Peptides against a protein of PDB entry 5Z08. Designs and how they scored, part 278

Target 1, 168 residues: chain A of PDB entry 5Z08
Amino acid sequence: RQKDEWAKKTSSLMKQLDWFIGEHLGAMLAAEELGGPVVGELMEIDPDDLSAGFNAHGKLKKATSQPDLDRRQRRIDDIWGPQDEQGQAHKRKRGADEALAASAEMRDLIEQLMNKLVEAGGDNSATYVEIPRESAAARFLVRSKVAMFHPNDARRLRLVDFGRDLDD
Target 2, 222 residues: chain B of PDB entry 5Z08
Amino acid sequence: GLPRLIDAIEEASKIPAKRRQTPIKPTIEKLTTHLYTHGASPDSLLRLADLLTLRNHLDQASLAAITRNLYPSSTVSDEVVLRFIGALGHGQLKPTLALQALFLRWLVMVYHLLENPGVLGQVYGVLFDLLDTAAIRPQLCHLLALVTRRKHVRPFRIQAILTLSRQTGGDPNLTGLLRVFKNYYPEIIVGDATKGRASAFKHPDPQWRQHLDEIQQRRSEA

## One batch from the design tools (peptide; made by RFdiffusion4, then SolubleMPNN)

Design b2_p26_2_s1 (from b2_p26_2, 13 letters changed)
Fold by OpenDDE base, seed 2:
Structure b2_p26_2_s1 (fold): chain B 168 residues (1-168), chain C 222 residues (1-222), chain A 26 residues (1-26)
Amino acid sequence: as target 1 above (168 residues)
Amino acid sequence: as target 2 above (222 residues)
Amino acid sequence: MPFSPEDQLRLLIEQIQELIAKAEKL
């Protein structure tokens, strides 16, 4: 009974984690990979905004609402022009694909980190996952204080063991 | 009444000070006087928490004055607590560290009025991970000293405090927090980190406490 | 969300690990 309740609660939290990664975190990670703001500086990144790209200062290229009537008209024409519908659909699709890729990378990395921690059986040296690159996902886990790099090798990442008790 | 004063301040907070038709300072003074005399209801407290924690055009002196007079007339909801906790740390959208220190001090002073003290235990990790922020560390350690239970005393947190204590040259607030941990697990080896002067985590403002008690007593008589 | 993404992720991971550890002790 109690084990079943804990299993149910764990499953619920895993679903919440998956939802959080997919619906919120993926777009922010994709923005950081594209040279945008660091995750958490801009909480509401629409995947559609990723298509606009970022300026050299890491700010969303506000599609310059040039106040000039002609640019509003051009933007309307750029929104409603047949080439622009396909171009905007392609840009929106690309932004969505980048957010999905970032979400998948984060899910996979968390899964590897959790599995490696369980497999290590308390050996801290065996808890490291090798990462192919310093990704936005890896940096985010470290900033979140959920993971730590190996002190001598930035390609090795381990999960912080939150489950370890002093009574163990 | 208090709701009308909050309405006026909310509207003024949307406008840069240089573009306001009327100075907001007299309205802030009326608000703080009202809060000092009557306290804030749960609903008013939530609205004030939003004004204090969300980025707006209010000046730091006004925000600090509201925070110093933020007497609850009743209980403090989980929602109000979470607004203040969410405002902690670094970021362009977050309040100044000076204001965050006042929020933490406030949470310490109203801890006994929380509807659910367990809410702070649920967000313990959020609070704990801010210990590296020197400007808020004194108040943060005091709050953690109140919130800490056996379940929060984990090996990774012990190691984190010990590391930070070494890096800070033995901050007395960290030493105080380590002593709280040791009360739950006497066997914890904290080494020389506990030999130093520890903070006693005394009430931050006895006069504020006395005035709060007077406001709370009026509620029990009504 | 009331928390930063970093805080939100940490809270979720911490809670998951605590539940797993408790389940393993039964």
Scores: peptide ipSAE 0.559, ipTM 0.785, DockQ to the pose 0.759
Fold by OpenDDE base, seed 3:
Order: C-alpha cells, then sequence, then structure tokens
Structure b2_p26_2_s1 (fold): chain B 168 residues (1-168), chain C 222 residues (1-222), chain A 26 residues (1-26)
C-alpha cells in the first residue's frame, strides 16, 4: 500500500518535472545558449522572442538595421535570416527547435545524473557524469545547487544526493 | 474599509510616482493605521502580500511601513506564506534584500498563526539555499530554526552549514542553526563550528508581539 | 510561478529523490 502510494507520487512529480522542463525551462535555456539572458533573469521568454536574437548585453534585439559585426550576432543573423515572411516562419520554427533541443538536453542530463547516483551505491567517486561541454543546462543545474562540478575537472558533473539520510 | 484602501494603493502601484495625480502617502498612512488598529483578514493579507512581493511603482519606505504593520487578525494561509518565500533571493523582479529581511522577520513573528506550519517545511530547500546571502541570514536562520525537523537534517545540509560557517568566520546565526540540527542528531560531528557564540533566536520585537496578541484577542471576543 | 526556475527545479528533484530513497527502504 505505502509503496504504491509513493510510486504514484514519484510518477506525478516526474511528470511535473518533465512539464516544467518542456514548457518553461527549455526556452530559457535556449535563450542563454543563443547569447541571451542567463536563465532566471528574464522569467517570461516567449519562444517567438527568441527569433529576434540578442545583443551583446543579452537584451532582445529589436529589428534595428545596423549589422552588429559580433560573431554571436552573425550566428544569430545567420540563424534568423532575411525578414521576409518565409524568413520569419523559419525563425519561429528555429526558435521552437532550439527550445526543444534544450529541453531534450536537460532531460537527458538529469536522467544520466540520477542513474549514476543510483548505480554508485554511495560511492561519491562513481557518481560523476562526463559532459561534452559546459552547456546552459549544466550551468543551470549547478546554479540551482542540484549538481556540482568535479573540483579538478569541469567536464565531470554529479548530482547532489538529497535522498541520503543520517539514519542510513 | 481596508479593502477600499488596498484598491486605491493597488491602482496607484501601477503608475510611476511622478505620473500620479494624487500623492499616495496619505492612503498608505490610513492603511497602516487601520492595520495597526484592526489587523488584516486572510483575504486582505493575500492582497497585501501580492502588493509587497510583486514588482510595482511603490516606494521602499511605503512597502516597509506596510510590512511593519502587517498584523494578521486571524490565521496566515499557505498562499500568503508562499508569496513571501517566492520573493526571496536575488533577481531584478524580486524585492530588495532589506525588504526580504523584513518578510523573514514577519514570518518568524507570525509562525504560530500559520494555518499549516508544514508548508515552510515543504519549501525548506529554498530557504536553506539562501544562507549564503549575508543580508538576510540572521532572519533566515531564525526561521529555519523554527521550521527544521528531523527529516530536513541531511548530510549535504550539515556539510553546507559547516562550509559556510568556515567561510564566514563562524557566523553566530549559523552556529545557532547547527545546534538545532544537533538536537535532532546528537551524534553529528560539528567540530569547532559549535564552540563559538550562537544566536539564541529570541523574538525579534516584543512590542510587536504584544500588539499582535491584543489584535488576536479582540477577534476571539467578537 | 511562485519560485525562480532554479528553486522550482531543486524542489522537484529533492522531492523525487526523497521518495525514491523511502521506496528503496521498503
Amino acid sequence: as target 1 above (168 residues)
Amino acid sequence: as target 2 above (222 residues)
Amino acid sequence: MPFSPEDQLRLLIEQIQELIAKAEKL
């Protein structure tokens, strides 16, 4: 009985986590990866606003005509192409695709981190996941105090063990 | 009545001070006088919590004055508590750290009036992770000392307090919180972190407490 | 949302881990 209730509650929380990542966090992570604001500085980023790109200060670039020569801006401009109707539709689609990609990356990273924590059986040295790069997702987990980098290797990330009890 | 005063302040809060047709200060003074005399109902508390925690055009002095007079006439709902907890930390949309310290002090002073004290235990991690913020740490440690239960005393939190205690040169509030943890687990090795002066977490405002008790008593007689 | 994204994520992960740990003890 109690085990079934806990399983149901866990499933409900996992669904809430998945929803939170997909509906809110993914767009914010995508904005950070695109050179926008750090996650949490701007709480409501419309995925449609991602299409406008960001200036060097992480602010939404309103369609001003001046070619900012910044390499990030070029990539944004290359990503966000000509201002024709087709270009705008491509921009919106690409913003949505970046948000989906960021959501998928975060889900995968959390899953890997949780699995490694379970597999380690209490050995902290075995809890590290190797990450290919310091992504917005990885940085967010660390800022959230949910994960920690290895002190000597920024490519190794571990989940904080919240489940560990002193009675164990 | 109180609802009409809140309505006027809510409308004024949408407008920059320089663009207001009438000064808001007289209305704030009427509100604070009413709160001091009668307290706030649960519904009024929620509206005032939104006014205090959401970004608006009210000045810091007015927000602080409302917070200092925020006497509950009855209980404090979970929703009101969560508004104040959600307003804590760093961010452009969050209240100033000075105002956050007043909110934490308020939560300490009204803790016995919470409809569900367990709500603070559910958000314990949010509170705990703000301990590095020096400006709110004294009131935060006091609130955590009230909220902490055996289930919250975890190895990672013990280590976090110990680390922060070393970094701060042994903040008395952290030492006080660590003593609360040790009450649940006497076997916790805290080393030299407990040898220092600890905060006693005394009531922050005895006069405010007395006045709250008078407001609460008047409601029970009505 | 009443909480920052960081706080929201942490609360969810903490609650999930606590439930998993309790379930493993049964």
Scores: peptide ipSAE 0.558, ipTM 0.786, DockQ to the pose 0.762
Fold by OpenDDE base, seed 1:
Structure b2_p26_2_s1 (fold): chain B 168 residues (1-168), chain C 222 residues (1-222), chain A 26 residues (1-26)
Amino acid sequence: as target 1 above (168 residues)
Amino acid sequence: as target 2 above (222 residues)
Amino acid sequence: MPFSPEDQLRLLIEQIQELIAKAEKL
């Protein structure tokens, strides 16, 4: 009975986590990766708004033709093509795809971190996951104080063990 | 009455100060006077919490004045608490750290009036993770000292507070919080971090407390 | 949402880990 209630509650929280990553966090992570605002500075990013790109200050570009587009922004604009209806649709789709990719990366990273923590059996040295890059996802986990980098190696990330008790 | 004053301030909060037809200061003064005299009902507290925590065009002095006079006439709901907790930390949409410190002080001073003190225990992690923010740390540690239960005292939090204590040169508020942790687990090895001066977490404003008690007394007689 | 994304994620992860730890004790 108690195990069943626990299992249901755990399942519910996992669903909430998945929903939070997919519906909110993914777009914000994608925006950060694209040179937009840091996650949490802009609370609501529509994946469609990702298509507008960001200026050098991480602000959403309004559709006005300002000439002083930073080289990185020009590459983004070049990648996104002309502002015709077809170009806008392609931009929206790409923004959605980037949000999905960011969501998938975050889910995978959390899963790896959780699995390593369980596998380590209390050995903190064995809890580190090797990350291929300092992604927006990795930075977000650290800012959230959910994960921490290895003191000597920023390519190694571990989950904070919230479950450990002093009575254990 | 208080609702009409809140209505006027809510409408004014939507408009930049330079574009307001009438100065808001007289209305703020009427509001703060009313709050000082009668306190705020739960419904009024929620509306005021929104005005204080949501980004609007009210000036910092007005927001601070409202916060200093935010006497509950009754209880404080979970919703009101969560508005203030959600307003904490860094972000463009969040209130200033100075105002956040006033919110935390307010939560300390009204802690005994919370409908459900357990709500703060549920968001304990949110509060704990803000300990690195020096501007709010004194009030935050005081609130955490009230909220902390055995379930919150975890190895990772002990390590975090010890690390932060070293980094800050032994902040007395962190030392005070660590002593609260040690009350639940006397075996916690805190090393030299506890040998320093600790905050006693005394009531931040005895006069405010007395005035709150007077407002609360009137409710019990009505 | 009443919390920042950082706070929201942390609260979820903390709660999940607490439940896992409780289950391991059962």
Scores: peptide ipSAE 0.560, ipTM 0.788, DockQ to the pose 0.741
Fold by OpenDDE base, seed 4:
Structure b2_p26_2_s1 (fold): chain B 168 residues (1-168), chain C 222 residues (1-222), chain A 26 residues (1-26)
Amino acid sequence: as target 1 above (168 residues)
Amino acid sequence: as target 2 above (222 residues)
Amino acid sequence: MPFSPEDQLRLLIEQIQELIAKAEKL
C-alpha cells in the first residue's frame, strides 16, 4: 500500500519533470545551444520565438569561431535565411525541432545519470556518465547543482545523490 | 487606507523615476508609516511582496524602507513566502542581493507567523544552494537554522557545507548551520569547521520584534 | 514560475530521488 503510493507519487513527479523539460526547459536549452541567453536569463522562450531570433535580452552572442559553433551559426544563418513565409515556417519548424532535440537530450541525460547512480550501489566512482560534449543540458544540470563534473574529466558527469540518508 | 497607497505605488512602479510627474517618496513615507502603525494584512502583504520582488522602477531605498516596515498584522501565507524565496539568487530579473538579504531577515523575523512553516522545508534545497552567495549567507544561514529538520540533513548537504566552510575560511554562519545539523546527527564529523566561532542566530532586531508583537496583540484584541 | 529553471529542476530531481530511495527501503 505505502509502496504503491510512493510509486504513484514518483510517477507523478516524473511526469512533472517531463512536462517541465518539454514545455519550458527544452526551448531555453535550445536557445543557449544556439548562442542565445543562458538558461534562466530568459524564462519564457517559445520554440517559435527561437526562430524569430533572440530579442534584445537574448543578444545572440556572436558565436566565437569554433568550428562547431560555426555549424551552429550556420544553422542560425540557415534559420535566418530568406524571410519569406516558407522561410519563416522553416525557421519555426527548426526552432521547434531544436527545442525537441534539447528536451530529448536532457531527458536522456537525466535518465542515464539516475540509472548510473542506482547501478553504482554506493560506489561514487561508478556513478559517472560519459557525455559526448559539454552541452547546454550538462551545464544546466551542474548550475542547478543536480550534477557534478568529474574533477579531472569534463566528459564525465555524475548525479548528486539526494536520496542517500545518514540513517542508511 | 493601505490599499490605496499600494495602488499608487504600483502605478508609480511602472514608470521610470525620471518620467514620474509626482515624487513617489511622500507616498512611500505614508505607506511605511501606515505599515509601522497598523501592519499589513495578508492581502496587502502579497501585493507588497510583488512590489518588492518583481522588477519595477522603484528605487532601492524605497524597497528597503518598505521591507523594513513590513509588519504582518496577521499571518504570512505560503504565497507571500514563495514570492520572497523565488526572488532569491542571481539573475537580472531578481532583486539586488542587498534587498534579498533584507527579505531573508524579514522571513527570520516573521517565521513564527507563517501559516505553514513547512513551506520553507519544501523549498529547503533552493535556500541551501544559495549558501555560496556571500552577500545573503548570514541571513540565509539563520533562516536555514530555523527551517532545518532531520530530513534535510543529508550527506550531500553535509559535504557541501563542509566544502564551503573550508573555502570561506570557516564562516561563522556556516559553522552555526553545521552545529544545527550536528544536533540532528551528533555523529557528523564536522572536523575543525565547528571548532571556530559560530553564529548564535539571535533575533536580528529586538525592537522590530517588540513592535511586531504590539501589532499582533492588537489583532488578538480585535 | 516562482522559481528559476535551475531551482525547479533541482526540486523535482531531489523529490524524485528521495521517493525512490524511500521505496527501495521498503
Scores: peptide ipSAE 0.558, ipTM 0.784, DockQ to the pose 0.791

Design b2_p26_2_s2 (from b2_p26_2, 12 letters changed)
Fold by OpenDDE base, seed 4:
Structure b2_p26_2_s2 (fold): chain B 168 residues (1-168), chain C 222 residues (1-222), chain A 26 residues (1-26)
Amino acid sequence: as target 1 above (168 residues)
Amino acid sequence: as target 2 above (222 residues)
Amino acid sequence: MPFSPEEVLRLLIEQIQELIAKGKKL
């Protein structure tokens, strides 16, 4: 009985986490990776606002300024091609694809971090996940104080052990 | 009445000060006078919490004046609490750190009026993570001292507060919070971090407390 | 939402880890 209630509650929170990553966080992470605002600086990035692209300072480009064809801007402009209906659809699709990719990266990273923490059995040295790059996802986890980089190696990330009790 | 004053301020808050047809200051003064005399109902508190925590065109002095006079006439709902907690931290959409410090001070002063004090325990992590923000740390530590239970005293939090205590040269508020932790786990080795001066977390405004008690008594008699 | 995305993620992860830890004791 208690175990079943525990399992249900755990499953519910996992679903909430998955939902949060997919419905909210993924788009913001994608925006940050594209040189947009840091996650949390713009709480409501409408996917449609993603379509307007970001300037070098991570600010939403106003529609009126000539697209300064900087490489990042070209990538945004390539993501966000011509304003015809097909171009808008391609833009929306690409934005959605990037949000999905960012969501998947975050899910995978959290899963790896959680698995390593469980596998380490209390050995803090064994809790590090090797990350291929400093991603928006990795930075976000650190800013969230959920994870920490290894002091000497920014390619190593570990989850903060919130579950450890002093009564254990 | 209070609702009409709030309505006027809400409408004014949508408009930049330079574009307002009428100065808002007289309405703020009427609001603060009303709050001082009668307090705020739960519904009014929620509306005022939105005005205080959401980005709008109200000036900082007005927001601070409202916060200083935010006497609850009854209880404080979880929703009101969560508005203030959600307003804490860094970000373009967050209130100023000075205003956040006033919110934390307010939460300390009204803690005994919370409908569910446990709500703060649920968001304990959010509060705890803001300890590195020096501008709000004094009031934050005081609130955490009230909220902390055995379940919140975790190894990672002990390590975090010890690290921050070292980095700050032994902030007396952190020392005070560490003492609260040690009350739950006497075996916690806090080293020299607890040997220093600690905050006693005394009530931040005894006059405000007295006035709040007077407002609360009127409700019990009605 | 009143909380930042960082705060939301943290709350979720903390709660999940606490539950996982509790589950080991059940």
Scores: peptide ipSAE 0.579, ipTM 0.789, DockQ to the pose 0.736; fails the geometry check
Fold by OpenDDE base, seed 3:
Structure b2_p26_2_s2 (fold): chain B 168 residues (1-168), chain C 222 residues (1-222), chain A 26 residues (1-26)
Amino acid sequence: as target 1 above (168 residues)
Amino acid sequence: as target 2 above (222 residues)
Amino acid sequence: MPFSPEEVLRLLIEQIQELIAKGKKL
C-alpha cells in the first residue's frame, strides 16, 4: 500500500515535470536562446547580456564577445521581422520546432544530471555532467538553484542533491 | 463595510494615479482604519493579498499602509499565504523588495493563525533560495526559523548557509537560522559560523501582536 | 501561477528527489 502510493505520487510528479517542460518551459527557453527575454522575465534582455551567460552563482556575466550577437539578432529578425503571411507561418513553425528542441534538451539534461547523481553514490566530484555549451536550459537550472556549475569549469554542471538525508 | 472599500480600491488600482477622478488616499485611510478596528475576514484577506501582490497602479505608501494594518479577524488560508510567497524574489511583476520584507514580517506575525502551517513547509525551498537577497534576509530567516522542521535540514542547505554566512561576513540572521538547524542535528559542524552573534528572532512588533490578539478575541466572543 | 518558472522547477525537482530518497527506505 505505502509503496503503491509512493509510486503513484512519483509518477504524478514526473508527469507534471514533463508537462511543465513541454507546455511552458520549452517555449520560454527557445525564446531565450533566440535572444528573447530570460525565462520568467518579461523584460527584453539585451542580446549582449544573453550571450554573456551565467556564472556559478546564476548571475549574468558581463558581455564579452560580439560575434554571437549577430547570429542571434539575425535569428530574432528572421523570427520577428516583418514577413508576409507565409513568413509568419514559417516563423511559427520554426518557433514550435525550437520550443520542442529546447524541451528535449531540458529533459535530456535533467535526466543526465539525475543519473550522474545516482551513479556517484555520494561523491560530489563524480556528479558532474559535461555540457557542450552554456544553453538556456543549463542557465535556467542554475537560476532555479537546481544545478551548479563546477567552480573552475563552466562546462561541468551538477545537480543539487535534495534527496540526501543527514540520518543516512 | 470592508467589501465596498476593497471594491473601490480594486477599481482605482486599475487606473493610473494621474487619471483617477478622485484621490484614493481617503479610501485607503478608511480601509486601514476599518482593518485596525475589525480586522479582515478570510475573503477580504484574499482580496487584499491580491491587491498587495499583483502589479497594479497603487502607490507603495498605500500598499505598505494596508500591509501594516492587515490584521486577520480569523485564520489565514493557504491561498493567502501562497499569494505572499509567490510575490517574493526578483522580477518585473513582483512587488518591491521593501514591500516583500513587510509581507515576510506579516507572515511571521500571523504564523500562529495559519489554517495549515504545513503549507510553508511545502514551499520551504522557495523561501530558502531567497536567502541571498539581502533586503529580505532578516524577515526571511525569522520565517524560516519558525517553519524549519527536521525534514528541511539537509546537507545542501547546511552548506548553502555556511557559504552565504562566509560571503556576508557572518550575518546574524544566518547564524540564527543555523542554530535552528543545529537544534535538530546537534552534530552539524558549523565551525566559527555559530560562534558569532545570532538573531534571537523576537516578535517584530509586540504592539501589533497585542492588537491582533484583541481582534481575535472579539471573534471568539461573537 | 503565483510562482516563477524557476520556482516551479525547483519545487518539482526537490519533491521528486525527496520521494526517490524515501522510496529507497521503503
Scores: peptide ipSAE 0.575, ipTM 0.777, DockQ to the pose 0.710
Fold by OpenDDE base, seed 1:
Structure b2_p26_2_s2 (fold): chain B 168 residues (1-168), chain C 222 residues (1-222), chain A 26 residues (1-26)
Amino acid sequence: as target 1 above (168 residues)
Amino acid sequence: as target 2 above (222 residues)
Amino acid sequence: MPFSPEEVLRLLIEQIQELIAKGKKL
């Protein structure tokens, strides 16, 4: 009975985490990666808004061709051509794809971090995951205080061990 | 009555000060006077919590004045508590750190009136992770000192306090919080971090407490 | 939501880890 309740609660929280990543966090992470606002500055980013791109100040670009777009944003604008109906549909699709990719990256990173923490068996030196880049996902985990960079190597990230008890 | 005053302030809060037809200050003064005299019901507290925590066009002086007079006439609901906790930290949509410090002070002063004190224990991590925010740390440590239970005293939190204590040169509020942790686990090795001056976490405003008690007493007699 | 995304994620991860730790004792 207790184990079944535990399993149900654990499963429920895992589903909530997955839902939160997919439905809320992914779009915000994608926006940050695209030069938009830092996650949490905009509580609701429609994936459709990702398609419009962001200016150097992290504000949604209105359709005006301003020349000082960062190289990544220029590539996005160049890919999106004139704002015909097809261009808007392609923009929406790409925004959705970027949100999905960001969600997948976050899920994978959390999974790796959790697995390394379990595998380490209490050895903090063994809990680090090598990250290929400082992504929006990695930065978000650190800002959330759920992960920490290695003090000497920003490519190494570890999960904070919240489960460790003093009675253990 | 209080609801009508809140209605007027809610409507005014939607409009930039320069575009308001009437100055809001007289209405704020009426509200604060009413709150001082009668306190706020649970329903009024929720509405006021929204006005205080949500981004609107009210000026900081008005928000601070409301917060300083936010006497509960009854209990404080979980929903009201969560509004104030959700307003803490950094973000463009969050209140100023000065106002957040007033919210934390308020939570300390009304802690005994919470319908469910356990709600703060559930969001303990949210509070704890704000300890690096110097502007709110004194009031935050005081609130954490009230909220902390054995289940919250974890190795990672001990290490976090110790690290932050070193980084701050031994902030007395952090030392005070670490002493609270040590009350649950006397075996915690805190080194020199506890040898320093610690905050005693005394009531932040005895006059406010006395006035609150008078408001609460009138409710019990009615 | 009253909490920031960072706060939400932390609460979820903390609760998950606490449950996992509890599960080892069951």
Scores: peptide ipSAE 0.581, ipTM 0.792, DockQ to the pose 0.732
Fold by OpenDDE base, seed 2:
Structure b2_p26_2_s2 (fold): chain B 168 residues (1-168), chain C 222 residues (1-222), chain A 26 residues (1-26)
Amino acid sequence: as target 1 above (168 residues)
Amino acid sequence: as target 2 above (222 residues)
Amino acid sequence: MPFSPEEVLRLLIEQIQELIAKGKKL
C-alpha cells in the first residue's frame, strides 16, 4: 500500500515535469537559443513567434513598437501577403520543430544529471555530466538553482542533491 | 464599501497616471482608511494581492500604503499567500525589491492567521533560493525562521547558508537562520558562522500587531 | 502560474528527489 502510493505520486510528478517541459519550457528555451528573450521574461511563446525570429535586441521582429497604420498594413501584408500557404506552414513547422528539439534536449539533460547523481553513490566528484555546449537548457538549470557548473570547467554540470538527509 | 473602492482602483491601475481623468490618490486614501478600520475579507485580500503583485500603473507610494494597511479581518488563504510568494525575486514583471520586502514583512506579521501554514513549507525552496537578494534578506530570514521544520534542514541548504554567510561577511540574519537550523539538528557543524551577532527575529511592528488583534477580536464578537 | 519557470522546475525536481530518497527507505 505505502509503496503503491509512493509509486503513484512519483509517476504523477514525473508526468507533470514532462508536461511542463513539453508544453511550456521547450518554446521558451528555443526562443532563447534563437537570440530571443531569456526564459521567464515571456511566459508564453507561440511556436509561430519562433518562426518570425528576433532582432539584434532579442525582441520579436514582428513586435511592431510603432503603432503606425502603415506598419500594421505591412505586417498584414507580410502575414497575409502571397507567401504561399506552404511558406507559412513551413515556418510554423520549423518553430514547432525547434521547440520539440529544445524540449528533448532538456529532458535528456535532466535524465543524465539524475542518473549521474544516483550512480555517484555520494561522491560529489563523480556527479558531473559533460555537456557539449553551454545551451539554453544548461543555463536554465543553473538559473533555477537545480544544477551547478564545475568551478573550473564550464563543460561540467552537476545536479544539486535535494534528496540527501542529515538522518542518512 | 471596500469592493467598490477596489473596483475603482483596479480600473485606474489599467491607465497611466498622466491619462487618468480623476486623481486616484483620494480613492487610495479611502481604501487605506477602510482597511485600517475594518480590515480585509479573504475575497478582498485576493483582489488586493493581485493589485499589489501584478504589473500595473499604480505608483509605488500607493502600493506601499495599501500593503502597510493590509489587515486581514479573518484568515489568509493559500491563494493569497502564493500570490505574494510568486511576486518575489528578480524580473521585469515582478514588483520592486522594496515592495517585496514589505510583502515578506506582511507575511511574517500575519503568519498566525494563515488557513494552512503548511503552504509556506511546500514553497520553502522558492523562499530559500532568494537569500542571495540582499534587499529582501532580513524579512526573508525572519519568515524562514517561522516556516522552517526538521524536513527543510538539508545538507545542501546548510552549505548554501554557510557559503552565503562567508560571502556577506556574516550577515546577522543568516546567522539567525542557521541557529534555527541548529535547533533541529544540534550536531550541525556551523563553525564560526554562528559565533557572530544573530538577529533575534522580533515582531517587526508591535503597533501593527496590536491593531490587527483589535480587528480580529471584532470578528469573534460578531 | 504565479511562479517563474525557474521556480516551477526547482519545485518539481526537489519534490521528485525527495520522493526517490523516501522510496529507498520503503
Scores: peptide ipSAE 0.579, ipTM 0.789, DockQ to the pose 0.722

